# Peptides against a protein of PDB entry 4PAS, part 1

Every score and structure here is a prediction.

Target 1, 39 residues: chain A of PDB entry 4PAS
Amino acid sequence: SVNQASTSRLEGLQSENHRLRMKITELDKDLEEVTMQLQ
Target 2, 39 residues: chain A of PDB entry 4PAS as posed
Amino acid sequence: SVNQASTSRLEGLQSENHHLRMKITELDKDLEEVTMQLQ
Unless a header shows other numbers, all headers, positions and changes below count from the first letter of the chain.
Peptide ipSAE is a variant of ipSAE made for these designs: the mean of its two directions, with the distance scale d0 fixed at 1.0 Angstrom where the peptide's residues are scored. Compare it only between designs on the same protein; published cut-offs may not carry over.
A fold fails the geometry check if it doesn't show the stated peptide or something in it is severely misdrawn.

## One batch from the design tools (peptide; aimed at target 1 V34 T35 Q37 L38)

Design b1_p8_1_s4 (made by RFdiffusion4, then SolubleMPNN; its pose is not in this set)
Fold by OpenDDE base, seed 2:
Structure b1_p8_1_s4 (fold): chain B 39 residues (1-39), chain A 8 residues (1-8)
Amino acid sequence: as target 1 above (39 residues)
Amino acid sequence: FSSLREQL
Protein backbone atom coordinates (compact mmCIF):
# COMPACT_ATOMS: atom_id res chain seq x y z
CA SER B 1 0.00 0.00 0.00
CA VAL B 2 1.00 3.69 -0.23
CA ASN B 3 1.23 3.75 3.59
CA GLN B 4 3.58 0.72 3.66
CA ALA B 5 5.85 2.32 1.02
CA SER B 6 5.92 5.59 3.01
CA THR B 7 6.71 3.73 6.27
CA SER B 8 9.54 1.74 4.63
CA ARG B 9 10.99 4.97 3.18
CA LEU B 10 10.83 6.67 6.59
CA GLU B 11 12.56 3.69 8.27
CA GLY B 12 15.29 3.83 5.59
CA LEU B 13 15.78 7.57 6.14
CA GLN B 14 15.87 7.09 9.94
CA SER B 15 18.53 4.35 9.69
CA GLU B 16 20.63 6.46 7.29
CA ASN B 17 20.25 9.50 9.58
CA HIS B 18 21.50 7.43 12.53
CA ARG B 19 24.46 6.10 10.47
CA LEU B 20 25.41 9.64 9.38
CA ARG B 21 25.19 10.98 12.97
CA MET B 22 27.52 8.18 14.16
CA LYS B 23 29.94 8.99 11.32
CA ILE B 24 29.90 12.72 12.21
CA THR B 25 30.73 11.83 15.85
CA GLU B 26 33.62 9.59 14.72
CA LEU B 27 35.02 12.22 12.34
CA ASP B 28 34.69 14.95 15.01
CA LYS B 29 36.81 12.84 17.39
CA ASP B 30 39.40 12.04 14.69
CA LEU B 31 39.64 15.72 13.72
CA GLU B 32 40.07 16.73 17.37
CA GLU B 33 42.91 14.20 17.81
CA VAL B 34 44.65 15.44 14.63
CA THR B 35 44.20 19.07 15.70
CA MET B 36 45.75 18.33 19.12
CA GLN B 37 48.72 16.61 17.44
CA LEU B 38 49.31 19.68 15.22
CA GLN B 39 49.36 22.13 18.20
CA PHE A 1 36.42 20.80 26.56
CA SER A 2 33.89 21.44 23.74
CA SER A 3 34.11 19.33 20.55
CA LEU A 4 35.92 20.90 17.60
CA ARG A 5 32.56 21.01 15.79
CA GLU A 6 31.18 23.24 18.57
CA GLN A 7 34.23 25.55 18.25
CA LEU A 8 33.48 26.22 14.54
Scores: peptide ipSAE 0.045, ipTM 0.618, DockQ to the pose 0.070
OpenDDE base, seeds 1, 3, 4, 5: peptide ipSAE 0.041, 0.041, 0.040, 0.043; ipTM 0.600, 0.601, 0.601, 0.608

Design b1_p8_2 (made by RFdiffusion4)
Pose (drawn by RFdiffusion4):
Structure b1_p8_2 (pose): chain A 39 residues (1-39), chain P 8 residues (1-8)
Amino acid sequence: as target 2 above (39 residues)
Amino acid sequence: LLELLEER
């Protein structure tokens, strides 16, 4: 069952990767919007 | 810039 545990770990990390990448998309938007506001 | 980004 350590094999199944490894598979679940990978899937979880893929989910976490997506969550982080979505957050970077949002932050890039924030950087642009604030930069426009300041300039 | 950084201050305004930290407020979000």

Design b1_p8_3_s4 (made by RFdiffusion4, then SolubleMPNN; its pose is not in this set)
Fold by OpenDDE base, seed 1:
Structure b1_p8_3_s4 (fold): chain B 39 residues (1-39), chain A 8 residues (1-8)
Amino acid sequence: as target 1 above (39 residues)
Amino acid sequence: ELEKKLQE
C-alpha cells in the first residue's frame, strides 16, 4: 500500500539520520583528541 | 596514533 511504502521510506530516513548523528559525534570526538594533541 | 581515528 502507499502507506506501507511511506512508512518504510520514513524508517529508512530515520535509520540514516541516526547513523549520520552517530558519525558526527565520532568526528567531534576525533577533532577534540586532535586538538588536545596539538596543545 | 592519529592515523586510525581519521576513518572518514
Scores: peptide ipSAE 0.038, ipTM 0.527, DockQ to the pose 0.168
OpenDDE base, seeds 2, 3, 4, 5: peptide ipSAE 0.034, 0.037, 0.037, 0.037; ipTM 0.519, 0.523, 0.514, 0.524

Design b1_p8_6_s3 (made by RFdiffusion4, then SolubleMPNN; its pose is not in this set)
Fold by OpenDDE base, seed 4:
Structure b1_p8_6_s3 (fold): chain B 39 residues (1-39), chain A 8 residues (1-8)
Amino acid sequence: as target 1 above (39 residues)
Amino acid sequence: FEELKKKL
């Protein structure tokens, strides 16, 4: 149904949003480590 | 990153 397709799309966007948040946190830690190595 | 984190 249109509602099922909309729900599945929202769940996909929520999972991708979570994945991107985790990747931003990882890259922020990697940047901190690189910054510490350059001091 | 911090400005983006504040919007997330």
Scores: peptide ipSAE 0.048, ipTM 0.602, DockQ to the pose 0.042
OpenDDE base, seeds 1, 2, 3, 5: peptide ipSAE 0.038, 0.037, 0.038, 0.042; ipTM 0.571, 0.586, 0.591, 0.583

Design b1_p8_8_s1 (made by RFdiffusion4, then SolubleMPNN; its pose is not in this set)
Fold by OpenDDE base, seed 2:
Structure b1_p8_8_s1 (fold): chain B 39 residues (1-39), chain A 8 residues (1-8)
Amino acid sequence: as target 1 above (39 residues)
Amino acid sequence: SEELLKQL
């Protein structure tokens, strides 16, 4: 149904959003380490 | 991090 397709699309977007948030947190840590090394 | 950097 249209509702099932919309739900599956939302679940896909939620999982990708979570993945991207985890990668942002990783990059923020890597940036902190680089910043510390440049000081 | 490298794979995300390639997507930006």
Scores: peptide ipSAE 0.058, ipTM 0.635, DockQ to the pose 0.083
OpenDDE base, seeds 1, 3, 4, 5: peptide ipSAE 0.036, 0.055, 0.051, 0.052; ipTM 0.561, 0.621, 0.615, 0.616

## One batch from the design tools (peptide; made by RFdiffusion4, then SolubleMPNN; aimed at target 1 I24 V34 T35 Q37; its pose is not in this set)

Design b1_p9_1_s1
Fold by OpenDDE base, seed 4:
Structure b1_p9_1_s1 (fold): chain B 39 residues (1-39), chain A 9 residues (1-9)
Amino acid sequence: as target 1 above (39 residues)
Amino acid sequence: RLEKILKEL
């Protein structure tokens, strides 16, 4: 169904959005730790 | 500190 393809695409985009948000938070923490080591 | 940026993504 067109609706099933649209829902599966949305779920894929939502899971990728969540993954990217978590990765940005991880990289921000890693940057803070590196910044603290350089002070 | 990222909560504003993360709300826009």
Scores: peptide ipSAE 0.104, ipTM 0.659, DockQ to the pose 0.082
OpenDDE base, seeds 1, 2, 3, 5: peptide ipSAE 0.104, 0.102, 0.101, 0.101; ipTM 0.658, 0.655, 0.655, 0.654

Design b1_p9_1_s2
Fold by OpenDDE base, seed 5:
Structure b1_p9_1_s2 (fold): chain B 39 residues (1-39), chain A 9 residues (1-9)
Amino acid sequence: as target 1 above (39 residues)
Amino acid sequence: RLQEILAEK
C-alpha cells in the first residue's frame, strides 16, 4: 500500500500548498491596502 | 503582484 500512502501524502501537500498560496496573496493585498492608506 | 509569481502554469 506504498502507492496509496504516497498518493494520500501528495494530496495533503497539494491542499496545504493551495492554502499557503491563498494566505500569501491575502497578506500581499492587505499590505498594498495599508501602503495606499499611508500615502 | 505576487498573484502572477504564484500562478501555476
Scores: peptide ipSAE 0.129, ipTM 0.678, DockQ to the pose 0.076
OpenDDE base, seeds 1, 2, 3, 4: peptide ipSAE 0.124, 0.123, 0.122, 0.125; ipTM 0.682, 0.672, 0.672, 0.677; seed 1 fails the geometry check

## One batch from the design tools (peptide; aimed at target 1 R21 L27 L31 V34)

Design b1_p13_5 (made by RFdiffusion4)
Pose (drawn by RFdiffusion4):
Structure b1_p13_5 (pose): chain A 39 residues (1-39), chain P 13 residues (1-13)
Amino acid sequence: as target 2 above (39 residues)
Amino acid sequence: RLEELKEEREELL
């Protein structure tokens, strides 16, 4: 069952990767919007 | 605020 645990770990990490990449998309938007506001 | 956003982004990368 350690094999199934490894598979679940990978899937969890893929989900976490997506969450982090969605947050980077947001932050890039924030950086642009604030840069425009300041300039 | 820009510096904080850049730091947060870098931490996520």

Design b1_p13_8_s4 (made by RFdiffusion4, then SolubleMPNN; its pose is not in this set)
Fold by OpenDDE base, seed 3:
Structure b1_p13_8_s4 (fold): chain B 39 residues (1-39), chain A 13 residues (1-13)
Amino acid sequence: as target 1 above (39 residues)
Amino acid sequence: RLKELEEELEKLK
């Protein structure tokens, strides 16, 4: 149904949003570590 | 946290 296609699309976007938030947190930590090593 | 230095390093990428 149109509702099932919309819910499956939302679940896909929610999982991708979570993945991207975790990647931003990883990159922020890596940047902090590099900054501390350059001091 | 060195937030200002992190923001400057990110602009260089």
Scores: peptide ipSAE 0.030, ipTM 0.501, DockQ to the pose 0.182
OpenDDE base, seeds 1, 2, 4, 5: peptide ipSAE 0.029, 0.029, 0.028, 0.029; ipTM 0.500, 0.482, 0.494, 0.498

## One batch from the design tools (peptide; made by RFdiffusion4, then SolubleMPNN; aimed at target 1 L13 N17; its pose is not in this set)

Design b1_p14_1_s2
Fold by OpenDDE base, seed 4:
Structure b1_p14_1_s2 (fold): chain B 39 residues (1-39), chain A 14 residues (1-14)
Amino acid sequence: as target 1 above (39 residues)
Amino acid sequence: SVLEKLRETERLIA
């Protein structure tokens, strides 16, 4: 149904959003470490 | 930091 498709899409977007936030956190930490090492 | 900018954007769009 339309509702099932919409719910499935939303859940997929939510999981992808979480994955991307985790990746951004990782990259931010790595960048901070590199920046500190270069100072 | 990028993380702080992310937190701010999340706050703004929540």
Scores: peptide ipSAE 0.054, ipTM 0.578, DockQ to the pose 0.207
OpenDDE base, seeds 1, 2, 3, 5: peptide ipSAE 0.050, 0.051, 0.048, 0.052; ipTM 0.564, 0.570, 0.562, 0.572

## One batch from the design tools (peptide; aimed at target 1 I24)

Design b1_p15_3 (made by RFdiffusion4)
Pose (drawn by RFdiffusion4):
Structure b1_p15_3 (pose): chain A 39 residues (1-39), chain P 15 residues (1-15)
Amino acid sequence: as target 2 above (39 residues)
Amino acid sequence: LEEKLEELKEEREEL
């Protein structure tokens, strides 16, 4: 069952990767919007 | 706003 645990770990990390990458999309939008507000 | 931009850059780098 350690094999199934490894598979679940990978899937969880893929999910966490997506969450993070969605957050970077958002932050890039924030950086642009605040840069436009400042300039 | 400059401070806010720096915070956003730091948060992005951390991610």

Design b1_p15_5 (made by RFdiffusion4)
Pose (drawn by RFdiffusion4):
Structure b1_p15_5 (pose): chain A 39 residues (1-39), chain P 15 residues (1-15)
Amino acid sequence: as target 2 above (39 residues)
Amino acid sequence: LEEEREELLEKIEEL
């Protein structure tokens, strides 16, 4: 069952990767919007 | 915001 645990770990890390990449998309939008506000 | 973005990129590398 350690094999199934490894598979679940990978899937969970893929989910966390997507969450982080979505957050970076948002931050890039924030950086642009604040940069436009400041300039 | 740039610091938070960098920290998120570092977290992705740790995955």

Design b1_p15_6_s3 (made by RFdiffusion4, then SolubleMPNN; its pose is not in this set)
Fold by OpenDDE base, seed 4:
Structure b1_p15_6_s3 (fold): chain B 39 residues (1-39), chain A 15 residues (1-15)
Amino acid sequence: as target 1 above (39 residues)
Amino acid sequence: MEEKQKLLEKIKELE
């Protein structure tokens, strides 16, 4: 149904949003490490 | 078009 396709798409977008948030946290840490090495 | 494709590849490298 249209509702099942919409819910599956939302779940996919939620999973991707979680992945991207974890990647941002990793990159923030890597940038902190690089910043400490430049001081 | 090429500039947009280069930007999309850079976004994927950050993923």
Scores: peptide ipSAE 0.032, ipTM 0.371, DockQ to the pose 0.082
OpenDDE base, seeds 1, 2, 3, 5: peptide ipSAE 0.026, 0.027, 0.028, 0.027; ipTM 0.525, 0.531, 0.541, 0.525

## One batch from the design tools (peptide; made by RFdiffusion4; aimed at target 1 Q14 E16 I24)

Design b1_p16_1
Pose (drawn by RFdiffusion4):
Structure b1_p16_1 (pose): chain A 39 residues (1-39), chain P 16 residues (1-16)
Amino acid sequence: as target 2 above (39 residues)
Amino acid sequence: VLEELEENEEKIEELE
């Protein structure tokens, strides 16, 4: 069952990867919007 | 966020 545990770990890390990447998309939008506000 | 993403990608690569 350590094999199934490894598979679950990878799937969880992939889900986390997507969450982080979505947050970066948001932050890039924030950087642009604040930069426009400041300039 | 970028550092956490890098660490996460490294963990995925090790598992793959």

Design b1_p16_6 (failed a check: too like the target's own chain)
Pose (drawn by RFdiffusion4):
Structure b1_p16_6 (pose): chain A 39 residues (1-39), chain P 16 residues (1-16)
Amino acid sequence: as target 2 above (39 residues)
Amino acid sequence: ENHHLRMKITELDKDL
């Protein structure tokens, strides 16, 4: 059952990866909008 | 990879 645990770990990390990449997309938008506001 | 993404988010938050 350590093999199934490893599979679940990978899937969880993929989910986390997506969450982080969505956050970066939001932050890039924030950087642009604040930069436009300041300039 | 997820660690590097978290570090990138920390950089971007500092930039803001």

Design b1_p16_8
Pose (drawn by RFdiffusion4):
Formats: sequence, C-alpha cells, structure tokens
Structure b1_p16_8 (pose): chain A 39 residues (1-39), chain P 16 residues (1-16)
Amino acid sequence: as target 2 above (39 residues)
Amino acid sequence: VLEELEENEEEIAELE
C-alpha cells in the first residue's frame, strides 16, 4: 500500500502545483494593476 | 509563491 500512497502523493502535489500557478496568475494581474495605478 | 512552486516541482520530478 506504500505504492498507492506514492500515487496519491503525486496527485496531491499536482493539485498543489495548480493552486500555486493560479495564484501566480492572480499576482501577475495585481502587479500590472498596481503598476498602472502608480505610474 | 514562486519558491513554494519550485519546491513542489522538484518533489514531483523526484516522484516521477
């Protein structure tokens, strides 16, 4: 069952990866919007 | 966020 555990770990990390990447997309938007506000 | 993403990608590569 350590094999199934490893598979679940990978899937969880992929989910986490997507969450982080979505957050970076949001932050890039924030950087642009604040930069436009400041300039 | 970028540091956490790098660490996460490294762990995914190790598991693959």

## One batch from the design tools (peptide; aimed at target 1 L27 T35 Q37)

Design b1_p17_1 (made by RFdiffusion4)
Pose (drawn by RFdiffusion4):
Structure b1_p17_1 (pose): chain A 39 residues (1-39), chain P 17 residues (1-17)
Amino acid sequence: as target 2 above (39 residues)
Amino acid sequence: ELEEKLEELEEEREEIL
C-alpha cells in the first residue's frame, strides 16, 4: 500500500502545483494593476 | 504606499516560485 500512497502523493502535489500557478496568475494581474495605478 | 505594495507582491510571487 506504500505504492498507492506514492500515487496519491503525486496527485496531491499536482493539485498543489495548480493552486500555486493560479495564485501566480492572480499576482501578475495585481502587479500590473498596481503598477498602472502608481504610474 | 503603492511602491511598498508592489514590493510585497513581488516577494509573495517569488516565494511561491

Design b1_p17_1_s4 (made by RFdiffusion4, then SolubleMPNN; from b1_p17_1, 8 letters changed)
Fold by OpenDDE base, seed 1:
Structure b1_p17_1_s4 (fold): chain B 39 residues (1-39), chain A 17 residues (1-17)
Amino acid sequence: as target 1 above (39 residues)
Amino acid sequence: SLEEKLKQLKEELEALR
């Protein structure tokens, strides 16, 4: 149904958004580590 | 090098934002 398709699309977008936010957090930590090593 | 690693991390971060 249209509702099932919309729900599945939303769940996919929410999952991807979460993944991207976690990746940003990881990269921020890695960036901090490299920055400290360069100081 | 650490400088190249820093550059790559910055580029990856900006690509995700």
Scores: peptide ipSAE 0.044, ipTM 0.538, DockQ to the pose 0.862
OpenDDE base, seeds 2, 3, 4, 5: peptide ipSAE 0.044, 0.044, 0.044, 0.044; ipTM 0.537, 0.537, 0.539, 0.537

Design b1_p17_2 (made by RFdiffusion4)
Pose (drawn by RFdiffusion4):
Structure b1_p17_2 (pose): chain A 39 residues (1-39), chain P 17 residues (1-17)
Amino acid sequence: as target 2 above (39 residues)
Amino acid sequence: LEERLEELKEERQEILE
């Protein structure tokens, strides 16, 4: 069952990776919007 | 606003690390 545990670990890390890439997308939008507001 | 822009850059870099 350590094999199934490894598979679940990878799937969880993939989910976390997507969450983080979505957050970067939001932050890049924030950086642009604040930059436009400042300039 | 400059301080806020630096905070956003730091948060972004931290997430990339």

Design b1_p17_2_s3 (made by RFdiffusion4, then SolubleMPNN; from b1_p17_2, 8 letters changed)
Fold by OpenDDE base, seed 2:
Structure b1_p17_2_s3 (fold): chain B 39 residues (1-39), chain A 17 residues (1-17)
Amino acid sequence: as target 1 above (39 residues)
Amino acid sequence: LKEKLEKLKKEKEELLK
């Protein structure tokens, strides 16, 4: 149904948003580590 | 290490667009 398609799209966008947030968190950790190594 | 730092900064910037 249209509602099922809309729900599945929202779930996909929420999953991608979560993936991107996790990747940003990983990058921030790596940036901190490299910055500390440069000090 | 400086090159790695700049690569990570650039990757983060692209993800935030």
Scores: peptide ipSAE 0.284, ipTM 0.768, DockQ to the pose 0.884
OpenDDE base, seeds 1, 3, 4, 5: peptide ipSAE 0.281, 0.278, 0.283, 0.282; ipTM 0.767, 0.765, 0.768, 0.767

Design b1_p17_3_s4 (made by RFdiffusion4, then SolubleMPNN; its pose is not in this set)
Fold by OpenDDE base, seed 4:
Structure b1_p17_3_s4 (fold): chain B 39 residues (1-39), chain A 17 residues (1-17)
Amino acid sequence: as target 1 above (39 residues)
Amino acid sequence: SEVTRLEKELEELRKQL
């Protein structure tokens, strides 16, 4: 149904948003560690 | 809409990667 397609799209956007936020946080930590090792 | 807000936020997050 149109409602099922809309809810599935919203859930997909929410899950991808969370995944990308977690990945950015991981990369920021890795970058900080590398920066500290180079000092 | 909430969907449009989340789509814009995803685009900004992708620019930070």
Scores: peptide ipSAE 0.288, ipTM 0.794, DockQ to the pose 0.056
OpenDDE base, seeds 1, 2, 3, 5: peptide ipSAE 0.283, 0.285, 0.281, 0.283; ipTM 0.793, 0.795, 0.792, 0.793

Design b1_p17_4 (made by RFdiffusion4)
Pose (drawn by RFdiffusion4):
Structure b1_p17_4 (pose): chain A 39 residues (1-39), chain P 17 residues (1-17)
Amino acid sequence: as target 2 above (39 residues)
Amino acid sequence: LEEKLEELKEEREELLE
């Protein structure tokens, strides 16, 4: 069952990778919008 | 706003790491 645990770990990390990448998309939008507001 | 841009850049870099 350590094999199934390893598979679940990978899937979880893929989910976490997507969450982080979505957050970077948001932050890039924030950087642009604040940059436009400042300039 | 400059401080806010620094904070956003720092948070983004931490997420890339």

Design b1_p17_6 (made by RFdiffusion4)
Pose (drawn by RFdiffusion4):
Parts: C-alpha cells; structure tokens; sequence
Structure b1_p17_6 (pose): chain A 39 residues (1-39), chain P 17 residues (1-17)
C-alpha cells in the first residue's frame, strides 16, 4: 500500500502545482494593474 | 504606497516560484 500512497502523493502535488500556477496568473495580473495605476 | 504594493507582489510571486 506504500505504492498507492506514492501515487496519491504525486496526484496531490499535481493539484498543488496547478493551484500555485493559477495564483501566479493572478499575481501577474495584479502586477500589471498596479504598474498601470502607478505609471 | 503603490511602489510598496508592487514590491510585495513581486516578493509573493518569487516565493511561489
């Protein structure tokens, strides 16, 4: 059952990777919008 | 204040990367 645990770990990390990539997309939008507001 | 906000956003992005 350590094999199934390893598979679940990878799937969880993939989910976390997506969450982080979505947050970076948002932050890039924030950086642009604040940069436009400042300039 | 906006410059400080931009710095915070850059720092948060780098922490995520």
Amino acid sequence: as target 2 above (39 residues)
Amino acid sequence: ELEEKLEELKEEREEIL

Design b1_p17_6_s3 (made by RFdiffusion4, then SolubleMPNN; from b1_p17_6, 8 letters changed)
Fold by OpenDDE base, seed 2:
Structure b1_p17_6_s3 (fold): chain B 39 residues (1-39), chain A 17 residues (1-17)
Amino acid sequence: as target 1 above (39 residues)
Amino acid sequence: ELKKKIEELKEELQKLR
């Protein structure tokens, strides 16, 4: 149904948003490590 | 090694775009 396709698309966007947020958190931690090594 | 870590971070940032 149109509703099932819309729900599956929303779930896909939510999972990708979560993945990107986790990757930002990893990059922020890695940038902190680099910053500490440059001090 | 800082140079290697900086290049890894640049590659990872490109994958987010």
Scores: peptide ipSAE 0.035, ipTM 0.466, DockQ to the pose 0.437
OpenDDE base, seeds 1, 3, 4, 5: peptide ipSAE 0.034, 0.034, 0.033, 0.034; ipTM 0.469, 0.465, 0.464, 0.466

Design b1_p17_7 (made by RFdiffusion4; failed a check: a repeat of another design)
Pose (drawn by RFdiffusion4):
Structure b1_p17_7 (pose): chain A 39 residues (1-39), chain P 17 residues (1-17)
Amino acid sequence: as target 2 above (39 residues)
Amino acid sequence: ELEEKLEELKEEREEIL
């Protein structure tokens, strides 16, 4: 069952990777919007 | 204040990367 645990770990990390890439997308939008507001 | 906010956003982004 350690094999199934490893598979679940990978899937979880893929989910976490997507959550972090979505957050970066948002932050890039924030950086642009604040940069436009400042300039 | 906006410049500080841009620095905070850059730091958060870099931490995530």

Design b1_p17_7_s1 (made by RFdiffusion4, then SolubleMPNN; from b1_p17_7, 9 letters changed)
Fold by OpenDDE base, seed 1:
Structure b1_p17_7_s1 (fold): chain B 39 residues (1-39), chain A 17 residues (1-17)
Amino acid sequence: as target 1 above (39 residues)
Amino acid sequence: DLEEKIKKLEEELEKLR
């Protein structure tokens, strides 16, 4: 159904948003480690 | 509608890749 297609697309967006947030968290950690090494 | 809103969000996400 149209509703099933829309829900599946939304679940895909939610999963990708979560992946992107995790990637940002990893980059923040890497930047923190580099920042500490330069102090 | 909801389908058009989801489409816009998908298009915005593609710009972040």
Scores: peptide ipSAE 0.055, ipTM 0.641, DockQ to the pose 0.030
OpenDDE base, seeds 2, 3, 4, 5: peptide ipSAE 0.045, 0.046, 0.045, 0.046; ipTM 0.584, 0.588, 0.581, 0.595

Design b1_p17_7_s4 (made by RFdiffusion4, then SolubleMPNN; from b1_p17_7, 9 letters changed)
Fold by OpenDDE base, seed 1:
Structure b1_p17_7_s4 (fold): chain B 39 residues (1-39), chain A 17 residues (1-17)
Amino acid sequence: as target 1 above (39 residues)
Amino acid sequence: SLEEEIKRLKEELEALR
């Protein structure tokens, strides 16, 4: 149904959003480590 | 090494695009 397709799309976007947020957090941590090494 | 860490960060940044 249209509702099932919309729900599956939303769940996919939510999962991708979560993945991207986790990647940003990882990059922020790694950037902090690099920054500490340069000081 | 710092060079390998910078390389990893660049690769991870590209994975966000």
Scores: peptide ipSAE 0.033, ipTM 0.441, DockQ to the pose 0.408
OpenDDE base, seeds 2, 3, 4, 5: peptide ipSAE 0.030, 0.030, 0.031, 0.029; ipTM 0.437, 0.434, 0.452, 0.443

Design b1_p17_8 (made by RFdiffusion4; failed a check: a repeat of another design)
Pose (drawn by RFdiffusion4):
Structure b1_p17_8 (pose): chain A 39 residues (1-39), chain P 17 residues (1-17)
Amino acid sequence: as target 2 above (39 residues)
Amino acid sequence: ELEEKLEELKEEREEIL
């Protein structure tokens, strides 16, 4: 069952990767919007 | 204040990367 645990770990990390990449997308938007507001 | 905010956003982004 350690094999199934490894598979679940990978899938979880893929989920976490997507969460983080969605957050970077949002932050890039924020950087642009604040930059426009400041300039 | 906006410049500090941009610094915070860049830091947060870098920490995520």

Design b1_p17_8_s2 (made by RFdiffusion4, then SolubleMPNN; from b1_p17_8, 7 letters changed)
Fold by OpenDDE base, seed 3:
Structure b1_p17_8_s2 (fold): chain B 39 residues (1-39), chain A 17 residues (1-17)
Amino acid sequence: as target 1 above (39 residues)
Amino acid sequence: ELQEKLKKLKEELEKLR
């Protein structure tokens, strides 16, 4: 149904949003570690 | 070396925002 297609699309966007947030958190940590080594 | 790593990480972070 149109509702099933919309829910599956939303779930896909939510999972991708979570993946991107986790990757941002990882990169922020790596940036902190490199910044501390340069100080 | 570390300055280039910092630059690459900043460029990767900006692509994810």
Scores: peptide ipSAE 0.106, ipTM 0.656, DockQ to the pose 0.916
OpenDDE base, seeds 1, 2, 4, 5: peptide ipSAE 0.104, 0.104, 0.103, 0.104; ipTM 0.654, 0.653, 0.654, 0.654

Design b1_p17_8_s4 (made by RFdiffusion4, then SolubleMPNN; from b1_p17_8, 8 letters changed; failed a check: too like the target's own chain)
Amino acid sequence: SLEKKIEELKKQLEELK

## One batch from the design tools (peptide; aimed at target 1 R21 L31 V34)

Design b1_p18_1_s3 (made by RFdiffusion4, then SolubleMPNN; its pose is not in this set)
Fold by OpenDDE base, seed 5:
Structure b1_p18_1_s3 (fold): chain B 39 residues (1-39), chain A 18 residues (1-18)
Amino acid sequence: as target 1 above (39 residues)
Amino acid sequence: SRLEQLKKEKEELTEKLK
């Protein structure tokens, strides 16, 4: 149904949003490490 | 550099959140 399609899309977007946020957090740690190594 | 690569990747991912 239209509602099922909408909810499935939302769930997919929510999971991707979470994944992206976690990756950004990981990159911030990597950036910190590299910055320290370059100093 | 590795630093610039990571900065660029972070920027690209941040844009996907918008």
Scores: peptide ipSAE 0.248, ipTM 0.787, DockQ to the pose 0.980
OpenDDE base, seeds 1, 2, 3, 4: peptide ipSAE 0.246, 0.243, 0.246, 0.244; ipTM 0.785, 0.784, 0.786, 0.785

Design b1_p18_2 (made by RFdiffusion4)
Pose (drawn by RFdiffusion4):
Structure b1_p18_2 (pose): chain A 39 residues (1-39), chain P 18 residues (1-18)
Amino acid sequence: as target 2 above (39 residues)
Amino acid sequence: EKLEELEEERQELLEKLE
């Protein structure tokens, strides 16, 4: 069952990867919007 | 200041992805 645990770990990390990349997309939007507001 | 905070947060997320 350590094999199934490893598979679940990978899938969880893939989910976490997506969450982080969606947050980077948001932050890039925030950087642009604040840069426009400041300039 | 706000732009620096956003850049720092973004960098921390990139480090988590590495």

Design b1_p18_2_s3 (made by RFdiffusion4, then SolubleMPNN; from b1_p18_2, 9 letters changed)
Fold by OpenDDE base, seed 4:
Structure b1_p18_2_s3 (fold): chain B 39 residues (1-39), chain A 18 residues (1-18)
Amino acid sequence: as target 1 above (39 residues)
Amino acid sequence: SRLEELKKEKEELTEQLK
């Protein structure tokens, strides 16, 4: 149904958003580590 | 450099959130 399709799309976007946020957090930690190593 | 590579990747991922 239209509602099912909309819900599935929203869930997909939410999961991708979460994945991207988590990856950015990981990169921030990597950046911190590299920055410290360059000191 | 590794630092610049990570900065670039972060920018690309941040743009995908928009």
Scores: peptide ipSAE 0.163, ipTM 0.744, DockQ to the pose 0.970
OpenDDE base, seeds 1, 2, 3, 5: peptide ipSAE 0.162, 0.163, 0.159, 0.155; ipTM 0.742, 0.743, 0.740, 0.737

Design b1_p18_2_s4 (made by RFdiffusion4, then SolubleMPNN; from b1_p18_2, 9 letters changed)
Fold by OpenDDE base, seed 1:
Structure b1_p18_2_s4 (fold): chain B 39 residues (1-39), chain A 18 residues (1-18)
Amino acid sequence: as target 1 above (39 residues)
Amino acid sequence: SRLQELQKEKEELTEKLK
């Protein structure tokens, strides 16, 4: 149904949003490590 | 540099969240 398609899309966007945020967190940790190594 | 590459990747991913 239209509602099922809409909810499935929202869930997909929410999961992708979470994945991207987690990747950014990982990058921040990597950046911290690299910054410390450059000091 | 590795630092610049990570910064660029973070910026690109941040834009996808907007």
Scores: peptide ipSAE 0.183, ipTM 0.765, DockQ to the pose 0.974
OpenDDE base, seeds 2, 3, 4, 5: peptide ipSAE 0.183, 0.181, 0.183, 0.181; ipTM 0.763, 0.763, 0.764, 0.763

Design b1_p18_3_s1 (made by RFdiffusion4, then SolubleMPNN; its pose is not in this set)
Fold by OpenDDE base, seed 5:
Structure b1_p18_3_s1 (fold): chain B 39 residues (1-39), chain A 18 residues (1-18)
Amino acid sequence: as target 1 above (39 residues)
Amino acid sequence: LREEVTRLEKELEELKKK
């Protein structure tokens, strides 16, 4: 149904949003590590 | 290290826009 397609799309977007947020956190940590190495 | 910082900053900025 249109509702099932919309819910599956939302779940996909929520999972991708979570993945991207985790990657942002990883990159922030990597930047912190490199910053400490430059000090 | 400067090239690596620049790479990471660029990747982070592109991810923050999504």
Scores: peptide ipSAE 0.025, ipTM 0.461, DockQ to the pose 0.119
OpenDDE base, seeds 1, 2, 3, 4: peptide ipSAE 0.023, 0.023, 0.024, 0.028; ipTM 0.441, 0.439, 0.440, 0.476; seed 4 fails the geometry check

